# Ledger of designs, part 105: peptides against a protein of PDB entry 1LOE

Target 1, 181 residues: chain A of PDB entry 1LOE
Amino acid sequence: TETTSFSITKFGPDQQNLIFQGDGYTTKERLTLTKAVRNTVGRALYSSPIHIWDSKTGNVANFVTSFTFVIDAPNSYNVADGFTFFIAPVDTKPQTGGGYLGVFNSKDYDKTSQTVAVEFDTFYNTAWDPSNGDRHIGIDVNSIKSINTKSWKLQNGKEANVVIAFNAATNVLTVSLTYPN
Target 2, 181 residues: chain A of PDB entry 1LOE as posed
Amino acid sequence: TETTSFSITKFGPDQQNLIFQGDGYTTKERLTLTKAVRNTVGRALYSSPIHIWDSKTGNVANFVTSFTFVIDAPNSYNVADGFTFFIAPVDTKPQTGGGYLGVFNSKDYDKTSQTVAVEFDTFYNTAWDPSNGDRHIGIDVNSIKSINTKSWALQNGKEANVVIAFNAATNVLTVSLTYPN

## One batch from the design tools (peptide; made by RFdiffusion4, then SolubleMPNN)

Design b2_p26_3_s3 (from b2_p26_3 with N6E E18K G19N A24T I25V Q26A)
Fold by OpenDDE base, seed 2:
Structure b2_p26_3_s3 (fold): chain B 181 residues (1-181), chain A 26 residues (1-26)
Amino acid sequence: as target 1 above (181 residues)
Amino acid sequence: SITLDESGTGLSFSSSLKNIYVGTVA
């Protein structure tokens, strides 16, 4: 059995275990992914590639990740697209198309993308988001068009605790979000 | 709290995903 684990309690200015892409950076012990302007993309990757598939056995790894994030989006019309956790090939690069969360580039399913994302979406894109217009959590597989979504009531400026777990035996991806008091 | 589960609708890993990056974006 192979196991890889890492933990970051505070983010420093010289965070060596992160690869920054686009406008992502660290400041005041926090990871900052956005500038206060439109049409910017900021990404941060764990610097070590993760072995998730065994070529000899075909087995896929289980994983669990937890993190805390804060979004400041006081309205629905003048905000960024949201926050996204993602898994991608080692040659992954930021995508610049608006609304695609810096991860995808099409609403069409493209298996060659080989990217899985969990979106915490704060902007309603009529072309692919749930028709109710709610802010939502989505699971995205090779497309910005989520395979499943759930309405999410953002508590503006509050810390959200997230747990994302994948069970390879059951092929179940679970996303949990909590606002602690 | 809210939870969202998904199974069997596109999640797959193969030889092309032997090694992956885990990241965040906004």
Scores: peptide ipSAE 0.333, ipTM 0.841, DockQ to the pose 0.069; fails the geometry check
Fold by OpenDDE base, seed 4:
Structure b2_p26_3_s3 (fold): chain B 181 residues (1-181), chain A 26 residues (1-26)
Amino acid sequence: as target 1 above (181 residues)
Amino acid sequence: SITLDESGTGLSFSSSLKNIYVGTVA
């Protein structure tokens, strides 16, 4: 069996194990994915490849990841589109912005994207988002149109704890989000 | 359930929001 692990508890000004794309950067020991004055795509990639799928054996890795995020959007009713945790090919580049969250280009399933994402979506896109218009967590597989969603109430400026786990045997991805404070 | 056939090898974050701060452990 093969195991890879890493931890980033504080993001430094020269974070060597991250590749920044678009407007992503670090400040005050935090990863900031966008600049305060713009609604643009920012991404950060772990710099070392992680073997998730083995083409020779067909095996898919189990994984567990956790992170804490803060969305600071003073206008809680006019926020941008949200953000994702995603897994994509090593040569991945920023994709379509806005409602596509810089990760996808279509609501149609496209296996060539080879991308899985957990979205924390703060903006209702009529073409693919749940019709109730709620902010939501979504699981996206090769499409911005989530295969599953759950309504989520944004607590502006508060730290949210997230755990994402994948069980390859059951093919189940589990997402949890809590606001501990 | 999800399908991870031929998924990539990069663990990443993305956003289009104005201010997002992330700390991560994997």
Scores: peptide ipSAE 0.027, ipTM 0.476, DockQ to the pose 0.090; fails the geometry check
Fold by OpenDDE base, seed 3:
Structure b2_p26_3_s3 (fold): chain B 181 residues (1-181), chain A 26 residues (1-26)
Amino acid sequence: as target 1 above (181 residues)
Amino acid sequence: SITLDESGTGLSFSSSLKNIYVGTVA
């Protein structure tokens, strides 16, 4: 088996192992995905495609990713949609439709998108988000409507430590979010 | 901390998604 791993502790101006899409960029050794304006989408992709399924053996790769993110959203009404981790085909393009997290392009399920996302959703979209209106973590499979969600209390401006793991043997995707303090 | 798991029904990787990008967006 092969293993691909990388770690980025500081983001530099020549970050060749990332593909920036939309308004994503690096500054002050940080990855910034949004401008301080409305209707912005910023994405960053690991520049090397990852082989996750082997056609000869049928095996699916395990993966684990860890990252930290900061959201500044002091209120719930004047905020962006949130932060999203995603897995998508190599021809994936940023999507600009509001409320679709820059990943999806419709309110409907679309199997052709072949996209799995983990959303850290800070904006309540009444059409598809959990009816309790809570900020939430969601697992999205080809749809902006999460297949599973859990309420999440955002600590504004604090670093959230996230681990996303996929166990191919059990077909389980696990999302963990921790605020250290 | 909070943990969310998804198993069994939603996730599937096959020949149509053998090569992927991993990314973040906001």
Scores: peptide ipSAE 0.311, ipTM 0.828, DockQ to the pose 0.070
Fold by OpenDDE base, seed 1:
Structure b2_p26_3_s3 (fold): chain B 181 residues (1-181), chain A 26 residues (1-26)
Amino acid sequence: as target 1 above (181 residues)
Amino acid sequence: SITLDESGTGLSFSSSLKNIYVGTVA
């Protein structure tokens, strides 16, 4: 098995361990992915490919990712599409923006996408989002239509602490979000 | 605190995903 670990505590203007796509960039020690405007796509990828599957044994790696994000919208009632964590092939490129979060192109399952995402979705898309209209956390597998969701209340401008963990033995993905303040 | 657990019914890894990128987007 193989384990890859990394930690970035501060972002700088010359962040060599990230691949920026679209409108993503670093400034003021933050990774800035987009402004509060819909239909923009800003992505940042860890520049080193991660071995998640062992071809010799067939074993899948466990992983834990923790990070903090802030959504700071000019109007707390008028936000963009949210924030997304994703896992994708090494040749991944930005996909459809807006409600597709820059990672998918369809609500239909597409195995060729080979993309798993955890969405922190702040905009209600009637075509695929939970019918209650709540902002939500969603787990997306090869589709923008989440396989599971949970209501989430955005606290505009506040830091959200996130932990995403995958246990390969149990095949369970866990997403936790906390506003500590 | 919000926690979402998923059994990963649709989540699988294969030789096609031996190497992946981890990223964020907004």
Scores: peptide ipSAE 0.300, ipTM 0.830, DockQ to the pose 0.070

Design b2_p26_3_s4 (from b2_p26_3 with T3S E18K A24V I25V Q26A)
Fold by OpenDDE base, seed 5:
Parts: C-alpha cells; structure tokens; sequence
Structure b2_p26_3_s4 (fold): chain B 181 residues (1-181), chain A 26 residues (1-26)
C-alpha cells in the first residue's frame, strides 16, 4: 500500500506552525498524510494565512517554496492517488478524496474554487489524466484536470526534492523535482 | 530531474481573496 511522508525545508514566505485536517499528523519531525486505507485525505496548512499581494495595489509577490517528500508505492496494482501541494482560500476544507486528491470536486473549471495545486499523481484516472497512463506531475488551476503535465518516474521510497517558484512579473509557476544521489 | 511550468496557460492570483493557505495533502 502506498504511504507518503513529507518534510518542509522552506514553505511559503514565512515558516509557521501547521494546522492538520483529516488524517494528517506529525511523527519523527515529518508529516504523515496517509493511512493504509484508500481514499484517505490528510492535509496540513500554515496555521496563519499568508498574503501574496498588496491589498492597495493588487500587485502579487514572488514566492519560492521547497520541500522533500517520500512516496512508498511498492505494488503498482495497489497504489493511492499521490501527493499534492496546494494554495487555497483561508476557509479551505478537505474536498473530494481519491483521484480528486482532496483539493477539487470536478474536472470542470470552477473559478469559485480559487485553488491552485501541484499534483504528484501516482494513479491513472482515465477521465482526466494524460492518456499515456504515466505517473506525472501536474499544475491544476480550479480543476483536477491539469493545465499542464509532465511524466514523472517515481523512485519508490526515495526522497524527492521539490522547488516551486512563482514569478509575479511573468505570472509563471515553475516546478522542479530531483532525486539526489 | 523533472521541470514543469504553466507558460502559455492561465494562472493568476487576485487581491479579491481575503487570504490564502498554503498546504499539502495526500
């Protein structure tokens, strides 16, 4: 059964304590977000909201976040749905689990969601995922159907180093994943 | 190493929000 652990090296503009939702908890200085049960939803949020814009001008700030995660998926026939980084309104609550990754409820674009996610998707959902069936990284804007994806070779049990950067001048979000030797 | 971005696609953040949470989920 797939399990996921997570550690934060740099999370948003300021490091803060975490709020847990659903099945998420901490152990050994890591976040554990999953149980050995399908369709579990474990989330962790900053304990205080962050602001990435100037309230007077509306200008958006640059931001960079880096973290490490581990996915254990020893059996390709018994996997969960993957790991997701997300940005959402301060009243955010867990959404639909399974293929919706606990952050969305539809493949249709819904601007009222106000949610941006970076998915590290380990399960092929035929209704919206890339047709090649590969494990993949996706950028999701107000929909579980990614606006862009890239095939990703999961290294089972290995630490993946991730950097997510937003450039406000270009309005581009960049995701980088590496498996260091 | 894998790299991905949203260049050429729609993404924006707006001051219409009261605030945002940044989080992770699995």
Amino acid sequence: as target 1 above (181 residues)
Amino acid sequence: SISLDNSGTGLSFSSSLKGIYVGVVA
Scores: peptide ipSAE 0.322, ipTM 0.849, DockQ to the pose 0.062
Fold by OpenDDE base, seed 2:
Structure b2_p26_3_s4 (fold): chain B 181 residues (1-181), chain A 26 residues (1-26)
Amino acid sequence: as target 1 above (181 residues)
Amino acid sequence: SISLDNSGTGLSFSSSLKGIYVGVVA
């Protein structure tokens, strides 16, 4: 099976491989997705669509990506909803903000969404988030209600190294997050 | 480090979805 791989390292104002949506933009070496105010939606898409199906076999291809992100909220932990990686159709546009993370519109499963997301969720939404209220990583399939979650201890202002890999043979998406020392 | 996967849960892509965008949002 095929494998599509890419990494996101540094960004600049001359970035040519991104499509910006909402409040997303770049500075010298950063991609900024929010304006440090509530209920904003800032998105950036890899400008080249990924062919997810093997044209010869009809099977889904393997996928792997890596990136780093920083959440900087030194004085409060409930000022934003977190960070989200997502896979969506080529005509994707920002969806409902806030607790829906700009990628979904409902807690009900909706196959027409055709969206898979990995949320790094820093805001507890009573209606769908794990009841312990922990910040968490979640895998979302066509719904903001995660199909699986794990508690995650946010290290404020620190770079998180993320690797997301999809194994087409097993239909397993694997997420790893590391804070380097 | 922390890891998570969807093993034991359903994840499928529509057969009509031939191309995708990969993105980030906050």
Scores: peptide ipSAE 0.443, ipTM 0.911, DockQ to the pose 0.066
Fold by OpenDDE base, seed 4:
Parts: structure tokens; C-alpha cells; sequence
Structure b2_p26_3_s4 (fold): chain B 181 residues (1-181), chain A 26 residues (1-26)
């Protein structure tokens, strides 16, 4: 049975700046994105649109985001598909679940998706994931097939600190994950 | 710690993506 759960700490029940989609919700302690049931999708969006492109100057904004997440997964590694940070248009809705992480619908590049994601992928999908089968971090642009990936060793039940930064001048998106303890 | 980037390739924000939502999903 599916027993994996994903949550983000420091979110409370009075959180007013989130839009929940699918099975996402908040508790007193954290944002919970999954009910640990197969093929479910839980998403949370910041409730206000973010303007990253300036119509007057044509400039794209830099941004830095940080968060902490916890994955609870069985030792058998028969786990859910992963946790994902994403950027999408304001009309975004949950997409295909499972290996598509609720943000994409294809391994082929689809510019109409207009979605960028950072995946923390806990399930090996033979069709598009790195062949070594490692859990990994990936950067995805308009496709579930990552532009780049790096192996990541899950510390079950431990808080992972993540920083995601975008440098508009270089078009570099940087992802950092640390287990502080 | 683990770090990853796109090496400045494959990613571009354009005028077609003026307003965005930032979110998380699992």
C-alpha cells in the first residue's frame, strides 16, 4: 500500500496566501500535499500572481525562494512519485498525477505548458528518469523529462531545507538542498 | 548539501509569461 507523505513545515491553519488544488491542505504544523494515496495530486499556489516580466523594460526579475519539506516514506521504496516546486501561468490547474507529478502531461517538450518545475523525485519512471534509478532532483521545463538532474539521498522523516534561485541575467536556475542535522 | 542548475540552458521567461503562480505539489 502507498504510505508515503509529503509536507512542508511552517504553514498553519490560518494561512491566507495559498490556493489549494486537489488534496493539498494545511494543519497546525505544516502544509500537507498528499493523503498518501496513489495517483492523487495535492497542490498549493501562492494566492497572488507574481509578475516576473516588466512590460516597460522587458526585464525578467530575479527571484529566490526557500522552504522546508519532509518526506515520510516506507523502507521498501514503494513510494509516491515525489515533491515538486513549480512556476506556471495564473490559470494553472492540476495536471497528470503519478510520475508526471501533477504538473506535466508529457515527456515531450510542450511549449504550451508554460511550466517550470524543480522535482524532488522519489520514484523511478523508466521512460524519462535517469537510468541509474536514483532518487533525484531535476529541473523541468515544459516536460517531465528533466533538463538536468542530480542524485539525491532521501533522509526519511527529516527536514530538507531548499533554496531555489533564478538569475535573470544568466537564465540560471539554481537548486540547493541541505539536511541540516 | 546538494546543488543543481540548468547551466543557463533550456529555460527562458518571456513576454508570454507575464504573470505566474508559484506553487508546490506532491
Amino acid sequence: as target 1 above (181 residues)
Amino acid sequence: SISLDNSGTGLSFSSSLKGIYVGVVA
Scores: peptide ipSAE 0.467, ipTM 0.909, DockQ to the pose 0.060
Fold by OpenDDE base, seed 1:
Structure b2_p26_3_s4 (fold): chain B 181 residues (1-181), chain A 26 residues (1-26)
Amino acid sequence: as target 1 above (181 residues)
Amino acid sequence: SISLDNSGTGLSFSSSLKGIYVGVVA
């Protein structure tokens, strides 16, 4: 069966207090979101909400987040779902697990979700994932069906360095992933 | 290294948002 263990060894320079949801927990050294079992959802949120939308100016704030994550699957050929970074409303709760990554409930666009996600998706869901079946990085807006994707080769057990940046002037969300070793 | 973006399309933050959380999930 598909299984995945996930941890974050470096959350980023903007590290702050966390709210844990579902099965997520932390140690001094790392954040652990899930064990190597199926159908689990573990989330961690920054404990201080931010106002990304400025009602006076009509502008959105820039942001940059960088972190290191590890996916460690017992079977590198059958890895469950992957890892997801997301932005959601302050009252967000875990959503549908499995292929919905704990952040969405449908492949249909739903503006009321108000959720943006960057998925590092290790499992092919025929109904919405890219037809080539590749593991991939995806940018998701109010739907599990990505607005854009790029094939990505998982290095099981290796640390991946990620930078996610949003430029409000251009409305561009950029994702960068590097395996340094 | 792998890079991806939305090309400045398909993403809009709602004026109705009272605040956001940033998080990770697996």
Scores: peptide ipSAE 0.408, ipTM 0.890, DockQ to the pose 0.061

Design b2_p26_5_s1 (from b2_p26_5, 8 letters changed)
Fold by OpenDDE base, seed 3:
Structure b2_p26_5_s1 (fold): chain B 181 residues (1-181), chain A 26 residues (1-26)
Amino acid sequence: as target 1 above (181 residues)
Amino acid sequence: VTLSATVNLSFPARISASNSFSSTLT
């Protein structure tokens, strides 16, 4: 068993360990995923595939990922779809369907997608989001329709700390979001 | 805020981030 870890405190203009897709880029030491313009999708993939799954034994590794993000949404009428952390096949491609966070293309379950996402959803899509209309965190498996959600109060412009942990023994993915004082 | 779910991660994958700003209202 081996452990692979990396840390990016500041994103540089020549970020060799990231594959940018769509409008994703780095500026002012931050990873910026969109231009804040309608009909945009931005993604960033870690350039090295994660060796979490052994095809021969079927064993899966534990992992823990932590990151911070900022969402600036000063109004409610011109708001992006949200942000998502996701795990997808190495040849994953951006998805441009509205409301799908650049990751999915249907609310129907599609096992061939092989995509697991943690969404930080800031836009209410009546077709698949929780009926209470709250901004929310969701865990998405092969569909934009989350298998589980929890209401999340966005603190506009504030840095959110996120920890995502996967326990291979239980297959449980845990997401924690906090706004530290 | 904490959320959890059971997921299956049985494929080669990349750790990724994504964002979108849709013009489509649904």
Scores: peptide ipSAE 0.480, ipTM 0.868, DockQ to the pose 0.245
Fold by OpenDDE base, seed 5:
Structure b2_p26_5_s1 (fold): chain B 181 residues (1-181), chain A 26 residues (1-26)
Amino acid sequence: as target 1 above (181 residues)
Amino acid sequence: VTLSATVNLSFPARISASNSFSSTLT
């Protein structure tokens, strides 16, 4: 059965406390989001809201986040949908599971979602995923259908280092994934 | 692997992580 865990190396701003939603929990200094049970959702939120946007001035803050994740997918008959890093309103609650990753409810753009996600997608959903069927990284804006994707080769059971950076001057979100040698 | 896109983050937010699981049984 495919399972996903990840450890937080650095989030900006500095926040330590987590709010767990659904089936998410911590063990051995790792965050576990997926139970080996179909149709489950696990989420973890920072307990303190981030002040990324100032409504009075319109200023948006830069941020850089780095973490390490591991996906175990030893067989093809018990597969998960992947996992996602996301930014959403402070009162965010679990959304649709399965291919929607517990973060979105539609492939259609919904501005009321106010959610931006980086997906590490391990399951091909014909309705919205890239037609080549590859496992992929995607950037999602108010929709599970990514505005941009890139194929990535999963290395089963190995730690992947991820850096997600947002440049407020350009509004560019950058995702970097590497497997250490 | 590197991926970039232009996004709007002009809202009160939390930084969060989520995962979803589905499977087929044989």
Scores: peptide ipSAE 0.397, ipTM 0.770, DockQ to the pose 0.229; fails the geometry check
Fold by OpenDDE base, seed 1:
Structure b2_p26_5_s1 (fold): chain B 181 residues (1-181), chain A 26 residues (1-26)
Amino acid sequence: as target 1 above (181 residues)
Amino acid sequence: VTLSATVNLSFPARISASNSFSSTLT
């Protein structure tokens, strides 16, 4: 199968390969998704659709993407709900904020969402998050309730390195997160 | 930390990122 890769090493104020939604924007070399303001959602969409799916043959391509992200809660009363990498329809618009991360609207499975997300969830929502209350990485399919999760220790204000890969032969999505020392 | 799952990506899509921020009284 074909393979598609995504990598943006430097963001600029005139970043043309991104579509910003909500409070998403770029400053100097950074993509900023939120302004640390209550009830805000920020999103950035790759301007070019991923040609991972062939509508005629039904074939799906492999893909791999890597990036870094920073979550920084300014104080105990202003907290981030998390960061989300997601794959959604080309005309996707911001969804419910807060614990839904601006990507989903329900914990109930909704196939019409057509959204697969990797959440880096920093806020415990009792209604759908793992009962241990840990910050976690989750893989979400058409629901904010993850189909699989793994505990993750957030290092506040530090860059996390992420690699997300999809194997079309197995339909397995793999997420790796590390903090460089 | 590594996590994996089986997913269906058989639909038109684009790669995206999102974040939400709230003020929660602790």
Scores: peptide ipSAE 0.503, ipTM 0.870, DockQ to the pose 0.243; fails the geometry check
Fold by OpenDDE base, seed 4:
Structure b2_p26_5_s1 (fold): chain B 181 residues (1-181), chain A 26 residues (1-26)
Amino acid sequence: as target 1 above (181 residues)
Amino acid sequence: VTLSATVNLSFPARISASNSFSSTLT
């Protein structure tokens, strides 16, 4: 059964800057979002809201974030749906599970969602995922159907380094994933 | 692996946001 864990800087058992939702929890130096049980959703929100957009000025902030993750997927047919980094309203709650990754509720564009996500998708959903069936990275805007995707070769059990950057001047969100040599 | 896309983060009535991680099992 596939499991996913994350590592972030200054992460520890006394971590107080995260709000856990669903089945998400912390261990020593690790954030675990799944318990290898089907139909589970795990989320972790930063307790301190990030000011991304100022309604008065219209200004949008640049940001860069990084993290590492490990996916253990011993077989390709009994896998989790993957995980996602997302930006949503501060009062966000878990959404539809499964292929919706606990973040969205529809493949149709829903502006009221106000959610942008970067998915690391390990399960092929015929209705919206790339037809090649590859594990992939996707950028999702108010929909589980990605506006852009790229195939990603999972290295089972190894730590992947991820950097997500947003350039407010260009409105370009960039995701990079690497496996250390 | 690098992926980019143009996104709009200027949502009406959204001054603050939460960044988070989510994971599910099928």
Scores: peptide ipSAE 0.406, ipTM 0.759, DockQ to the pose 0.182

Design b2_p26_5_s2 (from b2_p26_5, 9 letters changed)
Fold by OpenDDE base, seed 3:
Structure b2_p26_5_s2 (fold): chain B 181 residues (1-181), chain A 26 residues (1-26)
Amino acid sequence: as target 1 above (181 residues)
Amino acid sequence: VTLSATVNLSFPARISAANSFSSVLK
């Protein structure tokens, strides 16, 4: 049994444990994934591959991750697609298709992508998002079209606390988002 | 808000975060 953990409370200019892709960068001790410019994608990957799956035994590890994020969307005119936490193959590359959160490239299920994402979606895409048009949290498996969603009321500019847990015994991924009182 | 789903994580992977800004504006 092995446990690996890390914590980043302040993001520095020389963040060696992150691989930046696209427009991802650090500023003011925060990880910033967008320059707030149309048609941009920013990503940050933890530099070390996670050993969640053993190819020899097929065993999968439990994991828990927590983070805080802020979304500023003061108006509906300049609204980004949202934010994702995702797990993808070690050689994952940014995806630039509009509306795909920089992670996917199709609404069709593609098992070869091997990508699981938790989306915090702030833009309603009629082609794949829940029909009620609500901002939502989604769990995405190999497609931008979520396998499950739940409405989420964005508190603009407020810090959201997120906990994502994976139970290897059940293969259940659980997402919890709260705003502190 | 809590959400759950069954997922398969049987592959070598990186933990990552991403954000995109759509060219389509409301």
Scores: peptide ipSAE 0.407, ipTM 0.817, DockQ to the pose 0.242
Fold by OpenDDE base, seed 4:
Structure b2_p26_5_s2 (fold): chain B 181 residues (1-181), chain A 26 residues (1-26)
Amino acid sequence: as target 1 above (181 residues)
Amino acid sequence: VTLSATVNLSFPARISAANSFSSVLK
């Protein structure tokens, strides 16, 4: 079965605690978000809201975050759908599992979702994923159907380094994934 | 691999991670 582990680069004593939802849990070194069984959803939230937007001034902050993930996908039968980094309302709860990655409920744009996600998608959903069937990175805005995608070569069992940056001046979210040598 | 897109983050938010699992039918 496919399994995914997740580590926050800056995870440590000075970092905010995590709220786990669904089947998500943590070890000393990694976060595990699923039990590698069908239809499981696991999520991890920062315990405190992230002050990206100021409702009084309308100002939006820049941010940069980084993490490392490992995916083991030894076969094509029992596979995880992938995982996401997402930004959602403070009262967010698990959403639809499977191809919706526990963060969305529709391929149709739903402004009430107020959710932006970066997906690292390891399962081809014909209804919305890129037709080439590649494992891919996607940026999702209020929908599981990505507004932009890019193929990525999964290296089983290896740690991928991810940097996600948001430029408030341009409203551009940038995702970078690398495998260290 | 680098990917970019224009997004709206004008809402109260948490930074979070999620994962789901499924299987291919035999």
Scores: peptide ipSAE 0.403, ipTM 0.768, DockQ to the pose 0.228
Fold by OpenDDE base, seed 2:
Structure b2_p26_5_s2 (fold): chain B 181 residues (1-181), chain A 26 residues (1-26)
Amino acid sequence: as target 1 above (181 residues)
Amino acid sequence: VTLSATVNLSFPARISAANSFSSVLK
């Protein structure tokens, strides 16, 4: 059994355990993923590969991660696509297609992507998002089209607390988002 | 708000965060 654990309480300008892609950077002890410019992408990867799966035995590891984030999206037309936490192969590269959160490039299922994402989606894309048009949380497996979604009432400028847990015995990924009082 | 789904994580991976920006001009 192998255990990997890390914690980042403050993001420094020379954060060495992160790989920045696109416009991602750190400032004022925060990770900032995008500029306020159309069609830009920013990503940050944990610098060391994590062992989630053993190819020889097929065993999968449990994990729990938590983070806080802030989004300000006061309207539905002039906003970022949203924020995503994702798990992907170590050679993952940023994707530039609008609406794909920098992670995917198609609404079609592609098993070769080997990418799982949790999206916090602030922009309604008619082609794949829930028809009610709500801002939402989604779980994405090898496609921007979520396998499951739930409406999310964004509190602009407020810190959201997120916990993401994976149970290897059941293969269930659970996302919890709360706003502290 | 809580959301769950069954997923396959059978690959070597990095835990990562990403964001993109898009807007519609009217």
Scores: peptide ipSAE 0.420, ipTM 0.785, DockQ to the pose 0.239
Fold by OpenDDE base, seed 5:
Structure b2_p26_5_s2 (fold): chain B 181 residues (1-181), chain A 26 residues (1-26)
Amino acid sequence: as target 1 above (181 residues)
Amino acid sequence: VTLSATVNLSFPARISAANSFSSVLK
């Protein structure tokens, strides 16, 4: 059974409290997003909105966040879809589960979604994932179909270190994933 | 592994995480 958990080391300033949606909860100093049950969605939101965009000035803020995650996928008969880090409107609610990761509802671009996600995708969905079938990291903008992807070799049960940075001057979102050992 | 893309974050937002699970039991 594939299970995903992660620990937050740093997000935005004053981003400490969490709002759980679906099956998300914390245990053992980790955030667990999904129970080992079919067709479930778990989400966790910071309780305080992050001030990325100033509507008056149009200014956009830089941010850097880092966390570690673990995926346990010891067998092939219980397969999960992976997990996402995402940025969405303050009133965001769980979306379609399964391959949509609880974050999107379509592979077609939907500007009304206002959602940007970094996916750590462990299941090949023929309709939108890279044709090579590799596990991959993707950057998703208003669609589960990534605007860019890169193959990623999962180290089962090992902690991956992730850094996600946004440069407001260039509008570039950068994802770095490493295994410490 | 490093990946980058140009994105638009010009909206009120929360930083969040989500996961979904789907399986076929054998």
Scores: peptide ipSAE 0.404, ipTM 0.768, DockQ to the pose 0.233; fails the geometry check

